# Peptides against a protein of PDB entry 1BH9: the designs that were tried, part 1

Every score and structure here is a prediction.

Target 1, 89 residues: chain A of PDB entry 1BH9
Amino acid sequence: FSEEQLNRYEMYRRSAFPKAAIKRLIQSITGTSVSQNVVIAMSGISKVFVGEVVEEALDVCEKWGEMPPLQPKHMREAVRRLKSKGQIP
Unless a header shows other numbers, all headers, positions and changes below count from the first letter of the chain.
Peptide ipSAE is a variant of ipSAE made for these designs: the mean of its two directions, with the distance scale d0 fixed at 1.0 Angstrom where the peptide's residues are scored. Compare it only between designs on the same protein; published cut-offs may not carry over.
A fold fails the geometry check if it doesn't show the stated peptide or something in it is severely misdrawn.

## One batch from the design tools (peptide)

Design b1_p8_1 (made by RFdiffusion4)
Fold by OpenDDE base, seed 3:
Structure b1_p8_1 (fold): chain B 89 residues (1-89), chain A 8 residues (1-8)
Amino acid sequence: as target 1 above (89 residues)
Amino acid sequence: EVVEAFEP
């Protein structure tokens, strides 16, 4: 791992969705109260999903010979590639 | 790869 990759992984690992925000979002969709375990599970799945999209978007940026920061075009291409690979629904 | 996605 480069120092940059390590730093990115540490920042990713320390990142979290606020439990109260995720709880409110789920409740707005389901119309019912959700348990703490559902909030934890959905927060974890959402973090993995964001990580996978950002990782693919960085690979897109590199393959296009472009420099950071990530642009909306990289994110849109990443989602298309991941869908085409069957890695995201 | 992320080995742990769940909060303790």
Scores: peptide ipSAE 0.098, ipTM 0.758, DockQ to the pose 0.073
Fold by OpenDDE base, seed 4:
Structure b1_p8_1 (fold): chain B 89 residues (1-89), chain A 8 residues (1-8)
Amino acid sequence: as target 1 above (89 residues)
Amino acid sequence: EVVEAFEP
């Protein structure tokens, strides 16, 4: 890993979805109250999912001979590739 | 870690 990759990983590690926002989002879909454990689990899954999309988008950016920051085109291509690989729905 | 978020 480069120093830039380590710094990016540390920023990702420190990032979190606000529990209240995730709780509200789930409740808007389910129509009922959700436990704290469900909010934690969904926040974790959501963070992993964002990580996987960003990782694939960085691979796309590199394969195109481009430099960061990531652009919407890299994110769109990443989602397309992950879908094609069966890694996301 | 995602696991540290499960501390009570």
Scores: peptide ipSAE 0.046, ipTM 0.744, DockQ to the pose 0.052
Fold by OpenDDE base, seed 1:
Structure b1_p8_1 (fold): chain B 89 residues (1-89), chain A 8 residues (1-8)
Amino acid sequence: as target 1 above (89 residues)
Amino acid sequence: EVVEAFEP
C-alpha cells in the first residue's frame, strides 16, 4: 500500500455517520422508533456500502489513467459497474 | 479490507 492508500484507509476507519441522523432517517422510512443497536448496525452497513462504492470509483479512476481526487464521473461509473456486477441493486 | 465496520 502507498502512504496515500494508508491515509485514505485511516480517514475511512475514523469516519462515522451521526447516530441521530441515521436514527431519524430510519424512523422516516419505518414510521416507528428504532433501537440503538439497529442504528449501529445500519451505520456500519452504510459505511461498508460507501467503502465499496469509493473502492470501485478509485479503480475506475486508475483504469482511466486519471489521478485523485475522485470526481462525480468516477462515482457514476462505479455505481454503473457495481450494478452490472450484481454487487449493488 | 474493512476489518471493523461497527462501533464497539
Scores: peptide ipSAE 0.099, ipTM 0.753, DockQ to the pose 0.074
Fold by OpenDDE base, seed 5:
Structure b1_p8_1 (fold): chain B 89 residues (1-89), chain A 8 residues (1-8)
Amino acid sequence: as target 1 above (89 residues)
Amino acid sequence: EVVEAFEP
């Protein structure tokens, strides 16, 4: 990997959703109390989802011959591509 | 934590 890819991965690895915020969000949707394991699983899935969208958006940015930082147009195109591939609903 | 195994 390039040093830049390692630095991005390290920033991604260290990123986390606050457990209390995720718990409140899920409970607001379900109307019921959720276990700690459900909060952990949903936090993990949400982090993977954000990672996949950012990775596809970086590929879009590169394929368009553009430089970082990512813009809203790259994120919109990434979501469109992932949907067309059946990788996200 | 989601541990992704990347070999550098």
Scores: peptide ipSAE 0.038, ipTM 0.654, DockQ to the pose 0.098

Design b1_p8_1_s1 (made by RFdiffusion4, then SolubleMPNN; from b1_p8_1 with E1S E7T)
Fold by OpenDDE base, seed 4:
Parts: C-alpha cells; structure tokens; sequence
Structure b1_p8_1_s1 (fold): chain B 89 residues (1-89), chain A 8 residues (1-8)
C-alpha cells in the first residue's frame, strides 16, 4: 500500500452503511419486514462486496498504467474480471 | 491488496 491507498482503506474500514437505509432497501425488495440480524449480515456482505470491486478496480487502473481517481471504465472492467474469476455472479 | 496491509 502507498500511503494514499492505506488512507483510502482506513476510510473504507471505518465506513458503514446506515442500518435504516439498508433495512428500507431490503424491505422494498422483499415486501416484508426483516430482522436486525439480517440487516447486519447484509450490510457486512455489501461492504465486503464494495471493497472487493474497488480493490479490483484499483488493480485494473494500475495495470493500465493509470492513476486514481477511479473512473467508470475501471469499475466496469473490475466487474468483468471478478465475474470471469467467479468471485461475483 | 488488503492482504498486503497485514504483511510484515
């Protein structure tokens, strides 16, 4: 990690999805109420997913000889690669 | 990578 990358990671690590927002989102999809534990679990999974996508996108950016900030093209390529690796559906 | 952060 560069210092900048480490700082970015720290910001990510300290971040969290608002529980109420996640709850509302899930319930908008399921059509029924969800427990606090479900919200916690989904929040955790979502954070990990975002982290993996961003990390892959940073790798793409580096491999293309480019520097942050990430652009949409990096994110698209990251998703493509993660799918190819079977890491995401 | 995240793993790099834990490499001594």
Amino acid sequence: as target 1 above (89 residues)
Amino acid sequence: SVVEAFTP
Scores: peptide ipSAE 0.055, ipTM 0.699, DockQ to the pose 0.081
Fold by OpenDDE base, seed 5:
Structure b1_p8_1_s1 (fold): chain B 89 residues (1-89), chain A 8 residues (1-8)
Amino acid sequence: as target 1 above (89 residues)
Amino acid sequence: SVVEAFTP
């Protein structure tokens, strides 16, 4: 890893969704209370999902012959590609 | 994969 790549990895590794915020969000959708395990699971899945989208966006950026930082256009294209691949709904 | 993208 370059220093920049390492820094990105460190930021990702240290990132976490606040449990209370995730709990509130889920409950706003389900209309019922959710367990701590559901919050943990959803937080983990969400973190992985963000990582996968960012990875795809980095690939898009590279394939377009562009340099970091990622721009909104890379993120939008990443989501389109992941949808086309059936990796996300 | 996340592992590939974030592998030091």
Scores: peptide ipSAE 0.060, ipTM 0.688, DockQ to the pose 0.124
Fold by OpenDDE base, seed 1:
Structure b1_p8_1_s1 (fold): chain B 89 residues (1-89), chain A 8 residues (1-8)
Amino acid sequence: as target 1 above (89 residues)
Amino acid sequence: SVVEAFTP
């Protein structure tokens, strides 16, 4: 990590999804109430997922010989690569 | 990966 990358990672690490928003989102999909532990678990999984996609996108950007900021094309390619690796559905 | 980590 460069210092800038480390700083961005620290900001990511300290970030959190609002619990109420996540709870509402899950409930809107499931149609039923969910426990606090489910909200916490899903929030954590979602955060890790976002991190993995961003990391892959940064790798794509670098491999393409491009510089940040990340663009939609990097994110799309990252998702494609992660799917091909079986790392996401 | 997320999928691997949560696959039984």
Scores: peptide ipSAE 0.042, ipTM 0.641, DockQ to the pose 0.046
Fold by OpenDDE base, seed 3:
Structure b1_p8_1_s1 (fold): chain B 89 residues (1-89), chain A 8 residues (1-8)
Amino acid sequence: as target 1 above (89 residues)
Amino acid sequence: SVVEAFTP
């Protein structure tokens, strides 16, 4: 692994969605109160989802012969590719 | 996957 990869991993590992914000967001969608465990589970799933999208976007960026930072075009292409692979709905 | 992407 490269130092850059290690740095990305460390930042990703340490990152977390604020529980209160996630709770409010879920409740705004469901219209009902949610438990702490639901917030934890949804936060974890969301973090994995974001990680997979960013991973794909970095791959797109590299395959296009470009360098970070990621641009909207990389993110849009990443989502398209993940959908075509059936990896996201 | 995320695990694969961050594997050293």
Scores: peptide ipSAE 0.033, ipTM 0.602, DockQ to the pose 0.116

Design b1_p8_1_s2 (made by RFdiffusion4, then SolubleMPNN; from b1_p8_1, 3 letters changed)
Fold by OpenDDE base, seed 5:
Structure b1_p8_1_s2 (fold): chain B 89 residues (1-89), chain A 8 residues (1-8)
Amino acid sequence: as target 1 above (89 residues)
Amino acid sequence: SVFEAFTP
């Protein structure tokens, strides 16, 4: 990897959703308070999910014969394909 | 990969 790629990876690796934001989001869905462990688990799963969507979007970009950077159209198509494959609801 | 996603 180039230094730039390593830097991007490092930023992704270190990135995290704010606990308060995740807590609020979960609670808006469940209607009740959630534990810290639930917030931690959901934060981790969410980060992985974002990665999977991005990977699918990169695949879309390539299949369309286009080059990075990713555009909104790639992200939209990625979500559609993941739903079609049953990977996401 | 995610490392390449936003490389121009």
Scores: peptide ipSAE 0.034, ipTM 0.646, DockQ to the pose 0.244
Fold by OpenDDE base, seed 2:
Structure b1_p8_1_s2 (fold): chain B 89 residues (1-89), chain A 8 residues (1-8)
Amino acid sequence: as target 1 above (89 residues)
Amino acid sequence: SVFEAFTP
């Protein structure tokens, strides 16, 4: 892609969830306060998880002979496949 | 890549 596209990609790659928001979300689920390390870990795991799902969706898209951008049907199929493989619950 | 997935 172009330099501009590459820059956007790098910005996307470097993006992160706001810590405060993630902390609030986790605490709303756990019912108790969590440490900064838990927030960092959960944020990282979440990003990796999303990445893995999207990569699977890209594989689905390709296998179906289609081109990006990904559509909801690719994402749904990706999740189904990952579940069947035991990679996600 | 994730970026490519949502790039036209």
Scores: peptide ipSAE 0.039, ipTM 0.672, DockQ to the pose 0.233
Fold by OpenDDE base, seed 4:
Structure b1_p8_1_s2 (fold): chain B 89 residues (1-89), chain A 8 residues (1-8)
Amino acid sequence: as target 1 above (89 residues)
Amino acid sequence: SVFEAFTP
C-alpha cells in the first residue's frame, strides 16, 4: 500500500468525534445538559459503530465477489444486514 | 479491517 493509504488509515484510527458536536447533538435530543462522561462514552461508541458498519460492508463486498474500495451499495446492504441481525435498530 | 476497506 501507498504512504497515502497508510496515512488515511492512521487518521481514522486516531480520530474521534468532536466532543462539542456530540454534546450539542445529545442535548438537542434529550433537551437537557449531559455530563462529560456521557459525551466521552457516546463519542467512543459512535466510532465503534462506524467500524462495525465498515466491517459488515467488507463482508458484503466479499460475498458479492467484489473488491475494495467499498462503495455506497456495500454500506447500504451492510446496514440492512445489521438491522436484520438485530445488531442495530 | 478498516484499512482493507479503502485499499483498491
Scores: peptide ipSAE 0.033, ipTM 0.651, DockQ to the pose 0.215
Fold by OpenDDE base, seed 3:
Structure b1_p8_1_s2 (fold): chain B 89 residues (1-89), chain A 8 residues (1-8)
Amino acid sequence: as target 1 above (89 residues)
Amino acid sequence: SVFEAFTP
């Protein structure tokens, strides 16, 4: 793939959820402050989780004989399947 | 990948 495509991929690969946003979200749920390490850990776990769901959705899309971009129906089905398999709570 | 998933 082109240099431009590679650069886009690298940017995506290196991307992460904004720390401030994650911190605010966690604190809104827990009602207490959280450490930087917790934010880092949750950010990483969240990215992995999103990745797993999207990969399953791509599989669904392919199995249905459809092409990207992913649609809500693919995402919903992916979550359903992952839950059914016990791969996500 | 996630990258390609949302690229038409």
Scores: peptide ipSAE 0.036, ipTM 0.654, DockQ to the pose 0.244

Design b1_p8_1_s3 (made by RFdiffusion4, then SolubleMPNN; from b1_p8_1 with E1N E7T)
Fold by OpenDDE base, seed 5:
Structure b1_p8_1_s3 (fold): chain B 89 residues (1-89), chain A 8 residues (1-8)
Amino acid sequence: as target 1 above (89 residues)
Amino acid sequence: NVVEAFTP
């Protein structure tokens, strides 16, 4: 990797959802307070989920004969395909 | 990979 590619990878690796924001979001859905461990777990699975959607979007982009960077149309189609496959609700 | 997906 170039230094720039390594830096981009490190930024992605270090990226995390703000705990307070995730806590508020979960609580808005559950109607009750959640533990710190639930926030950590949900933050982790959410990052993995975003990764899976992006990988599907890359597959869409390739199948359409297009090149990165990803566009909103690729992301929308990725979500549609994952839903049709039953991989996301 | 995810990093390359958004690289201009």
Scores: peptide ipSAE 0.052, ipTM 0.696, DockQ to the pose 0.204
Fold by OpenDDE base, seed 2:
Structure b1_p8_1_s3 (fold): chain B 89 residues (1-89), chain A 8 residues (1-8)
Amino acid sequence: as target 1 above (89 residues)
Amino acid sequence: NVVEAFTP
């Protein structure tokens, strides 16, 4: 991807999860209303979490001598490794 | 980065 394509895709991905949708999702889990700050915090934590999983999956892909795009097998192995390291439950 | 990981 060109830097421009990457930027467009990131902007698209950011727009795909509007605060209202995240708020509704959190509220569906908590059963109560949540503040905007909770939505922002949870959105940030979720982004970091996804980033960490994907980075681990890229490491798996590289270690297996394979090239992107990431496949389900890389993601499954990444999650397994992160669990074994105690980085995710 | 995360995006490039899923892009051919």
Scores: peptide ipSAE 0.082, ipTM 0.734, DockQ to the pose 0.231
Fold by OpenDDE base, seed 3:
Structure b1_p8_1_s3 (fold): chain B 89 residues (1-89), chain A 8 residues (1-8)
Amino acid sequence: as target 1 above (89 residues)
Amino acid sequence: NVVEAFTP
């Protein structure tokens, strides 16, 4: 635990997907325009989802006795585990 | 944390 680590964590907590990018992505799927509130909600949900996958991947990495950076194998195993637990569809 | 996860 260091001030630098805390600062990085705070920056992550405050980070968000760019609204314009999320809006364009949703619109590419739905074929219709979406409201600002939908963009905000989807951005938040997406950040939580990514966070959950990454945290599971870190757990996988640790359980395998490995160290960061995370590799594709950790991410694939994380997704498999989360699906098996019913935590993601 | 998530930042550390992708730091070499």
Scores: peptide ipSAE 0.072, ipTM 0.709, DockQ to the pose 0.223
Fold by OpenDDE base, seed 4:
Formats: sequence, structure tokens, C-alpha cells
Structure b1_p8_1_s3 (fold): chain B 89 residues (1-89), chain A 8 residues (1-8)
Amino acid sequence: as target 1 above (89 residues)
Amino acid sequence: NVVEAFTP
């Protein structure tokens, strides 16, 4: 991907999860209003979490002797491994 | 790279 393609993908990902949607989701779980700082923090944590899962899924794909693109089976195994390592709940 | 992960 060119830097431009990466930027477009990041903008697309940001538009897929708008702050208003994240705010509504958090509020539906917590039963109370949340600050903009909570929305920003949760959005950042969610981005890191997705990154870590994808990195582990790449490691799974490689360890299985398979090639990209990642498949749902790699993502499921990644989550299992991260749970086993205590890196995710 | 996250992009390479989903590139065929």
C-alpha cells in the first residue's frame, strides 16, 4: 500500500466507527453518559487491540505454513492464543 | 504490517 492508500484506509476505518457511534455503544453498556475523553481513550485502546489481534493472527498464519490473506480461522486462533497468554480477557 | 495481512 502507498502512504496515500494507508491514509485512505485509516480515514475509512475512522469513518466506520464515528465518535458518536462509539459514545452510544459505551453508554448502552455503562447506563450513563461518558465524556469525550472516554470516547477518545476507548477508540485508542480499540485500535491497539485490533492491531495486536491482527499481529498475532499473522504469526498464526506463518506458523501454520499458510499465506495471506488472513482467514477467520487465523483470527479465532489469535484470540485463543492471546487469552492463553493473558494479553486479552 | 496490518495491510499485508489482508492482501491476497
Scores: peptide ipSAE 0.030, ipTM 0.633, DockQ to the pose 0.185

Design b1_p8_1_s4 (made by RFdiffusion4, then SolubleMPNN; from b1_p8_1, 3 letters changed)
Fold by OpenDDE base, seed 4:
Structure b1_p8_1_s4 (fold): chain B 89 residues (1-89), chain A 8 residues (1-8)
Amino acid sequence: as target 1 above (89 residues)
Amino acid sequence: NVFEAFTP
């Protein structure tokens, strides 16, 4: 695959949620402080969730008869489909 | 898989 595709993949693979931001987000919802382990766990779950959306987007791309790399339209459709399936709120 | 999302 192209250098551009490789670069995009590496950015995705290495992407991580800022711990401080995740901590603040969780605390805004729970109303109480959370441990580092909770932040780590939630960050991991969030990354898995993103992966699941990407997998759905790949399915969308294929079903539309298109080829990777994924485009924003595939991601948007993936989210719509996952919502319709009740897999995400 | 996720890798395929960024490959032709």
Scores: peptide ipSAE 0.043, ipTM 0.701, DockQ to the pose 0.172
Fold by OpenDDE base, seed 3:
Parts: structure tokens; C-alpha cells; sequence
Structure b1_p8_1_s4 (fold): chain B 89 residues (1-89), chain A 8 residues (1-8)
């Protein structure tokens, strides 16, 4: 990795969903205000969830003998597999 | 990793 590539990767690894966006989403569902701690928790859980789905999709892509970038078909298959394994509801 | 997934 070049220094630039490493820096981009680190920034991505440290990235999180915007707190304001998560807060708005939760509030749109619950109809009530939520605490900062709830927003932080949901942001973390959301990143983990997305990460797990994407990692599974990468595995699907590889198993199909294909290469990135991921396509919708990989994501759909990943979700199906994770559900069948009981890893996501 | 996730970063690689969407890099062309």
C-alpha cells in the first residue's frame, strides 16, 4: 500500500454513519426523540451490520469467480445466505 | 475488506 492508500483505508475503517442521519431515521420510526447514547449505539450496530453483509457479499463474489466492485446480485445473495445461517434476522 | 468491495 502507498501511504495515500493506507490513509484512505484508515479513514474508511474509522468512518461511521452521521449521528444526525441516524437520529432522524430512528425518530422517523419511533415517533419520539432519542438520546445521544442510543444514536451512538445504533450507529455502531449499523456499521457492524453493513460490514458483515458486505464481507459476505465479497465472499459470494469470490465464490462466483467474479471481481469487485460488488453488484446488487452479490448483496442479495449475501443477505439470503446470512439469513439462512441465522446470522441476521 | 469493505473498502475493497466498492473500489473499481
Amino acid sequence: as target 1 above (89 residues)
Amino acid sequence: NVFEAFTP
Scores: peptide ipSAE 0.070, ipTM 0.719, DockQ to the pose 0.219
Fold by OpenDDE base, seed 2:
Structure b1_p8_1_s4 (fold): chain B 89 residues (1-89), chain A 8 residues (1-8)
Amino acid sequence: as target 1 above (89 residues)
Amino acid sequence: NVFEAFTP
């Protein structure tokens, strides 16, 4: 990466889901209030999950002899593969 | 990496 690209990558790496939005989502599912720690944990897990799916999609893209940016077909195939591997439900 | 995925 150039310095500019590295800076963008660092910003991306440090990004997180908005806590308020995650809290609302969890509470809509659980039907009750959740603690800040639950929101933090779920946000972290969600980011890791997104990362794993995207990494698999990059592998798909490469194996198909294609170049980034990723397309919806790569993401769909990634999810299929991760399910087949038992890495996601 | 994830960043590369969406960067041309």
Scores: peptide ipSAE 0.062, ipTM 0.722, DockQ to the pose 0.237
Fold by OpenDDE base, seed 5:
Structure b1_p8_1_s4 (fold): chain B 89 residues (1-89), chain A 8 residues (1-8)
Amino acid sequence: as target 1 above (89 residues)
Amino acid sequence: NVFEAFTP
């Protein structure tokens, strides 16, 4: 990888959801307090989910004969495809 | 790849 590619990889790897915000979000849905481990787990799952959607969107972009950066239309189509495959609700 | 998805 070039230095630029490594920098982008590090930025992605280090990206994280704010724990306090995730905790509040989960609690707003569940109606009860959640542990730090639940917050960590849900944060990890959420990051994986984002990665899967982006990967699908890149596939869409390529199949449409287009080039990055990704556009909202690619993301919308990606979500549609993942739903149709039963990979996301 | 995913790392270039939003690169300007």
Scores: peptide ipSAE 0.062, ipTM 0.699, DockQ to the pose 0.214

Design b1_p8_2 (made by RFdiffusion4)
Fold by OpenDDE base, seed 2:
Structure b1_p8_2 (fold): chain B 89 residues (1-89), chain A 8 residues (1-8)
Amino acid sequence: as target 1 above (89 residues)
Amino acid sequence: DRLIYGLM
Protein backbone atom coordinates (compact mmCIF):
# COMPACT_ATOMS: atom_id res chain seq x y z
CA PHE B 1 0.00 0.00 0.00
CA SER B 2 1.12 3.51 -0.74
CA GLU B 3 1.61 6.08 1.96
CA GLU B 4 -1.43 7.87 0.61
CA GLN B 5 -3.56 4.76 0.99
CA LEU B 6 -2.36 4.24 4.54
CA ASN B 7 -3.04 7.87 5.35
CA ARG B 8 -6.61 7.53 4.09
CA TYR B 9 -7.04 4.41 6.18
CA GLU B 10 -5.69 6.12 9.28
CA MET B 11 -7.96 9.09 8.74
CA TYR B 12 -10.91 6.72 8.44
CA ARG B 13 -9.84 4.74 11.50
CA ARG B 14 -9.43 7.88 13.59
CA SER B 15 -12.58 9.55 12.32
CA ALA B 16 -15.40 10.09 14.77
CA PHE B 17 -18.67 11.94 14.90
CA PRO B 18 -18.46 15.17 16.89
CA LYS B 19 -19.80 14.58 20.38
CA ALA B 20 -21.88 17.73 20.35
CA ALA B 21 -23.57 16.73 17.10
CA ILE B 22 -24.33 13.23 18.37
CA LYS B 23 -25.68 14.64 21.62
CA ARG B 24 -27.98 17.00 19.74
CA LEU B 25 -29.16 14.21 17.46
CA ILE B 26 -29.97 11.85 20.33
CA GLN B 27 -31.71 14.58 22.27
CA SER B 28 -33.77 15.45 19.20
CA ILE B 29 -34.97 11.86 19.11
CA THR B 30 -35.44 11.21 22.83
CA GLY B 31 -36.78 14.63 23.73
CA THR B 32 -34.59 14.68 26.83
CA SER B 33 -30.96 15.31 27.74
CA VAL B 34 -28.55 12.40 27.56
CA SER B 35 -25.41 11.64 29.52
CA GLN B 36 -21.91 11.94 28.17
CA ASN B 37 -21.55 8.17 28.43
CA VAL B 38 -24.56 7.67 26.17
CA VAL B 39 -23.01 10.02 23.63
CA ILE B 40 -19.73 8.10 23.79
CA ALA B 41 -21.50 4.76 23.45
CA MET B 42 -23.61 5.90 20.51
CA SER B 43 -20.58 7.42 18.81
CA GLY B 44 -18.74 4.13 19.18
CA ILE B 45 -21.67 2.09 17.91
CA SER B 46 -21.95 4.42 14.93
CA LYS B 47 -18.29 3.91 14.05
CA VAL B 48 -18.67 0.14 14.35
CA PHE B 49 -21.74 0.30 12.15
CA VAL B 50 -19.82 2.18 9.46
CA GLY B 51 -17.10 -0.46 9.65
CA GLU B 52 -19.61 -3.26 9.26
CA VAL B 53 -21.17 -1.59 6.23
CA VAL B 54 -17.75 -1.15 4.65
CA GLU B 55 -16.90 -4.80 5.28
CA GLU B 56 -20.18 -5.87 3.69
CA ALA B 57 -19.48 -3.56 0.76
CA LEU B 58 -16.09 -5.21 0.29
CA ASP B 59 -17.87 -8.55 0.12
CA VAL B 60 -20.27 -7.12 -2.44
CA CYS B 61 -17.40 -5.76 -4.51
CA GLU B 62 -15.67 -9.13 -4.45
CA LYS B 63 -18.84 -11.08 -5.24
CA TRP B 64 -19.49 -8.82 -8.23
CA GLY B 65 -15.98 -9.58 -9.47
CA GLU B 66 -14.92 -5.97 -9.12
CA MET B 67 -11.85 -4.34 -7.62
CA PRO B 68 -11.49 -1.58 -5.03
CA PRO B 69 -11.91 1.25 -4.37
CA LEU B 70 -15.46 0.83 -3.16
CA GLN B 71 -18.08 2.67 -5.17
CA PRO B 72 -21.43 4.05 -4.05
CA LYS B 73 -23.18 1.08 -5.66
CA HIS B 74 -21.27 -1.30 -3.36
CA MET B 75 -22.27 0.69 -0.30
CA ARG B 76 -25.92 0.79 -1.36
CA GLU B 77 -25.98 -2.94 -2.01
CA ALA B 78 -24.23 -3.60 1.30
CA VAL B 79 -26.96 -1.73 3.16
CA ARG B 80 -29.65 -3.66 1.29
CA ARG B 81 -27.99 -6.97 2.15
CA LEU B 82 -27.52 -6.08 5.80
CA LYS B 83 -31.19 -5.13 6.01
CA SER B 84 -32.18 -8.38 4.31
CA LYS B 85 -30.10 -10.32 6.84
CA GLY B 86 -31.71 -8.43 9.69
CA GLN B 87 -28.33 -7.07 10.77
CA ILE B 88 -29.51 -3.49 10.50
CA PRO B 89 -33.05 -2.11 10.82
CA ASP A 1 -6.04 -5.61 5.38
CA ARG A 2 -9.40 -5.71 3.62
CA LEU A 3 -10.55 -2.40 4.99
CA ILE A 4 -7.50 -0.66 3.54
CA TYR A 5 -8.25 -2.16 0.13
CA GLY A 6 -11.79 -0.84 0.29
CA LEU A 7 -10.47 2.66 0.90
CA MET A 8 -7.93 2.63 -1.96
Scores: peptide ipSAE 0.077, ipTM 0.767, DockQ to the pose 0.553
Fold by OpenDDE base, seed 5:
Structure b1_p8_2 (fold): chain B 89 residues (1-89), chain A 8 residues (1-8)
Amino acid sequence: as target 1 above (89 residues)
Amino acid sequence: DRLIYGLM
C-alpha cells in the first residue's frame, strides 16, 4: 500500500464517534442511562459496522466494474444488499 | 486489506 493509503487507514483506525453522542443516542432509544462500558462497546460495534458496509460497497464497486474511491452510490447499494441478505435490518 | 481500498 502507498503511504497515502496507509495514512487514510490510520485516520480511520484513530477515528471514533463522540462518546457523548453515542450515549445520548442509546439513551434516546432505551429511555434509561447507560454505562461507559456500553458506550465503548456500542462505539466499537458501530465502527465495525461502518467497516463492513465499506467492504460490501467495495464488492458493489467491483461488480459494477468501477474503480475506487467509493462513491455515495456504492454505499447506498451496499446497505440495500446487506438488508436483502438479512445482515442488517 | 480491502478496507483501505474503500477509503481511497
Scores: peptide ipSAE 0.090, ipTM 0.775, DockQ to the pose 0.567
Fold by OpenDDE base, seed 3:
Structure b1_p8_2 (fold): chain B 89 residues (1-89), chain A 8 residues (1-8)
Amino acid sequence: as target 1 above (89 residues)
Amino acid sequence: DRLIYGLM
């Protein structure tokens, strides 16, 4: 792969949800403040979740005989499949 | 390298 491709991968790999945003989101749902450790854990889990959806979307794209980049339709189908498999709620 | 491929 080119340096550009590797750079995009590294950016994705190193990407993380902002702690403040995660904290606010959790608080909006729970109605209570959460610890920094919970924010860190949720940030990590969220990244893994996104990765799993992307991987499933890649499978969808491949199964449909289509080429990258991933499109919204692949992501939507991926989520549907993951739900049907009981892998996500 | 699937992830890279998907992001191309």
Scores: peptide ipSAE 0.057, ipTM 0.745, DockQ to the pose 0.572
Fold by OpenDDE base, seed 4:
Structure b1_p8_2 (fold): chain B 89 residues (1-89), chain A 8 residues (1-8)
Amino acid sequence: as target 1 above (89 residues)
Amino acid sequence: DRLIYGLM
C-alpha cells in the first residue's frame, strides 16, 4: 500500500453509521424501541452490505470497460445484479 | 486491494 491507500483503508475500517441515526431509522420502521445490541448488529451488517455493493460495482465498472472511481450508475447496476442473484432482497 | 481502489 501507498500511504494514501493505507489511509483510505484505515478510514474505511473505522467508518460506521451514527448509532443514533440507525436507532431512529429502525424505530421508525418497527414502531417500537430497539436495544443497543440491535443497533450495533444493524450498523455492522449495513457496513458489510455497503462493502458488498462496492465490490459488485467494481465488477460492473470492469465489465463496462470503465475505470474507477465508481459512479452512481455502477452502484445502481450493482444493486440490480445483486437482486437478480438473490443476494439482496 | 479492489475495495480500496474503487473508493475515492
Scores: peptide ipSAE 0.064, ipTM 0.757, DockQ to the pose 0.618

Design b1_p8_2_s1 (made by RFdiffusion4, then SolubleMPNN; from b1_p8_2, 6 letters changed)
Fold by OpenDDE base, seed 5:
Structure b1_p8_2_s1 (fold): chain B 89 residues (1-89), chain A 8 residues (1-8)
Amino acid sequence: as target 1 above (89 residues)
Amino acid sequence: TRVVEALE
C-alpha cells in the first residue's frame, strides 16, 4: 500500500461509534439497560451497514456518470435502492 | 475496499 492507502485503511479500521452514545441510543429504543456486548455488536453492525450504504452510493455515483466525492443525492438514492432490493428495511 | 477509497 501507498502511505495514503495505509492512512485511509487505518481511518476505516479505527472508525467506530462512541460506545456511550450507542448505549444511550439503544436504551432510548428498548426502554431498558443493555449489556456492553450488545453495544459492541450493534456498533459493529452499524459500521458494516454504513459501509454497505457507501458502497451502494459509489455504485450510484458511477452509474450516473459522476465523479467523487459522494454527495447527499448519492446517499439518498443508495438507501432507496437498498430498500428496493430488500437489503435494508 | 471501496469504502476505504471514499475516505480522505
Scores: peptide ipSAE 0.085, ipTM 0.747, DockQ to the pose 0.544
Fold by OpenDDE base, seed 3:
Structure b1_p8_2_s1 (fold): chain B 89 residues (1-89), chain A 8 residues (1-8)
Amino acid sequence: as target 1 above (89 residues)
Amino acid sequence: TRVVEALE
């Protein structure tokens, strides 16, 4: 694969939500402190979730005969479809 | 891989 493809792959691998931000978010919901392992797990799950939504949104964009970049309408439709399929809550 | 491809 090309250097550009390798660079995108490395960006994907290294992409993560900031641990401190995830920790604060969870704690704002639970009202209690959370362990580092919980933050790691939730960060990973969140990355996968975002990936699944983006994949569906890209499919929506293509099915509508439109070109990137993704627009809010694609993201909204993606979430609707994933919910309808029972793939997300 | 489509998400990866969409990265700038």
Scores: peptide ipSAE 0.054, ipTM 0.713, DockQ to the pose 0.514
Fold by OpenDDE base, seed 4:
Structure b1_p8_2_s1 (fold): chain B 89 residues (1-89), chain A 8 residues (1-8)
Amino acid sequence: as target 1 above (89 residues)
Amino acid sequence: TRVVEALE
């Protein structure tokens, strides 16, 4: 773990969806107020989900013999593959 | 993780 790797990890770890935005989104779907714990849980799950999609997209990019940065085509194929594997609905 | 490594 270099200093740069540690810094990237800390930035990733500290990154989160804005709580207010998540709360508003959930409430727009459910039509009811949600607890702070629900917002925290959904924010965490959403971050993990984004990470998993990005990891799959990196695998797609590599399998296609391409280099980063990721393109929309990699993200679309990643979602397709994750669905095929039953990892996402 | 690969995600972290892909970040600048």
Scores: peptide ipSAE 0.065, ipTM 0.733, DockQ to the pose 0.502; fails the geometry check
Fold by OpenDDE base, seed 2:
Structure b1_p8_2_s1 (fold): chain B 89 residues (1-89), chain A 8 residues (1-8)
Amino acid sequence: as target 1 above (89 residues)
Amino acid sequence: TRVVEALE
């Protein structure tokens, strides 16, 4: 890893959804209060999910013969493909 | 890894 790659990796590792926002979102759906552990678990799953969508979008970009950075069209197509594969609802 | 590489 270059220093730049390491820095990007550390930034990615440190990135997280705001706990308060995740808590509010879950509570808006469930109608009940959620534990801190549920917020942590959902935050982790959500981060992994974002990663999977980005990976699919990179595959879309490559298949279209395009170069990064990712554009909104790649992200939209990635979501369509993941739905088609049954990987997301 | 590819996700990390796509970050600025």
Scores: peptide ipSAE 0.081, ipTM 0.750, DockQ to the pose 0.546

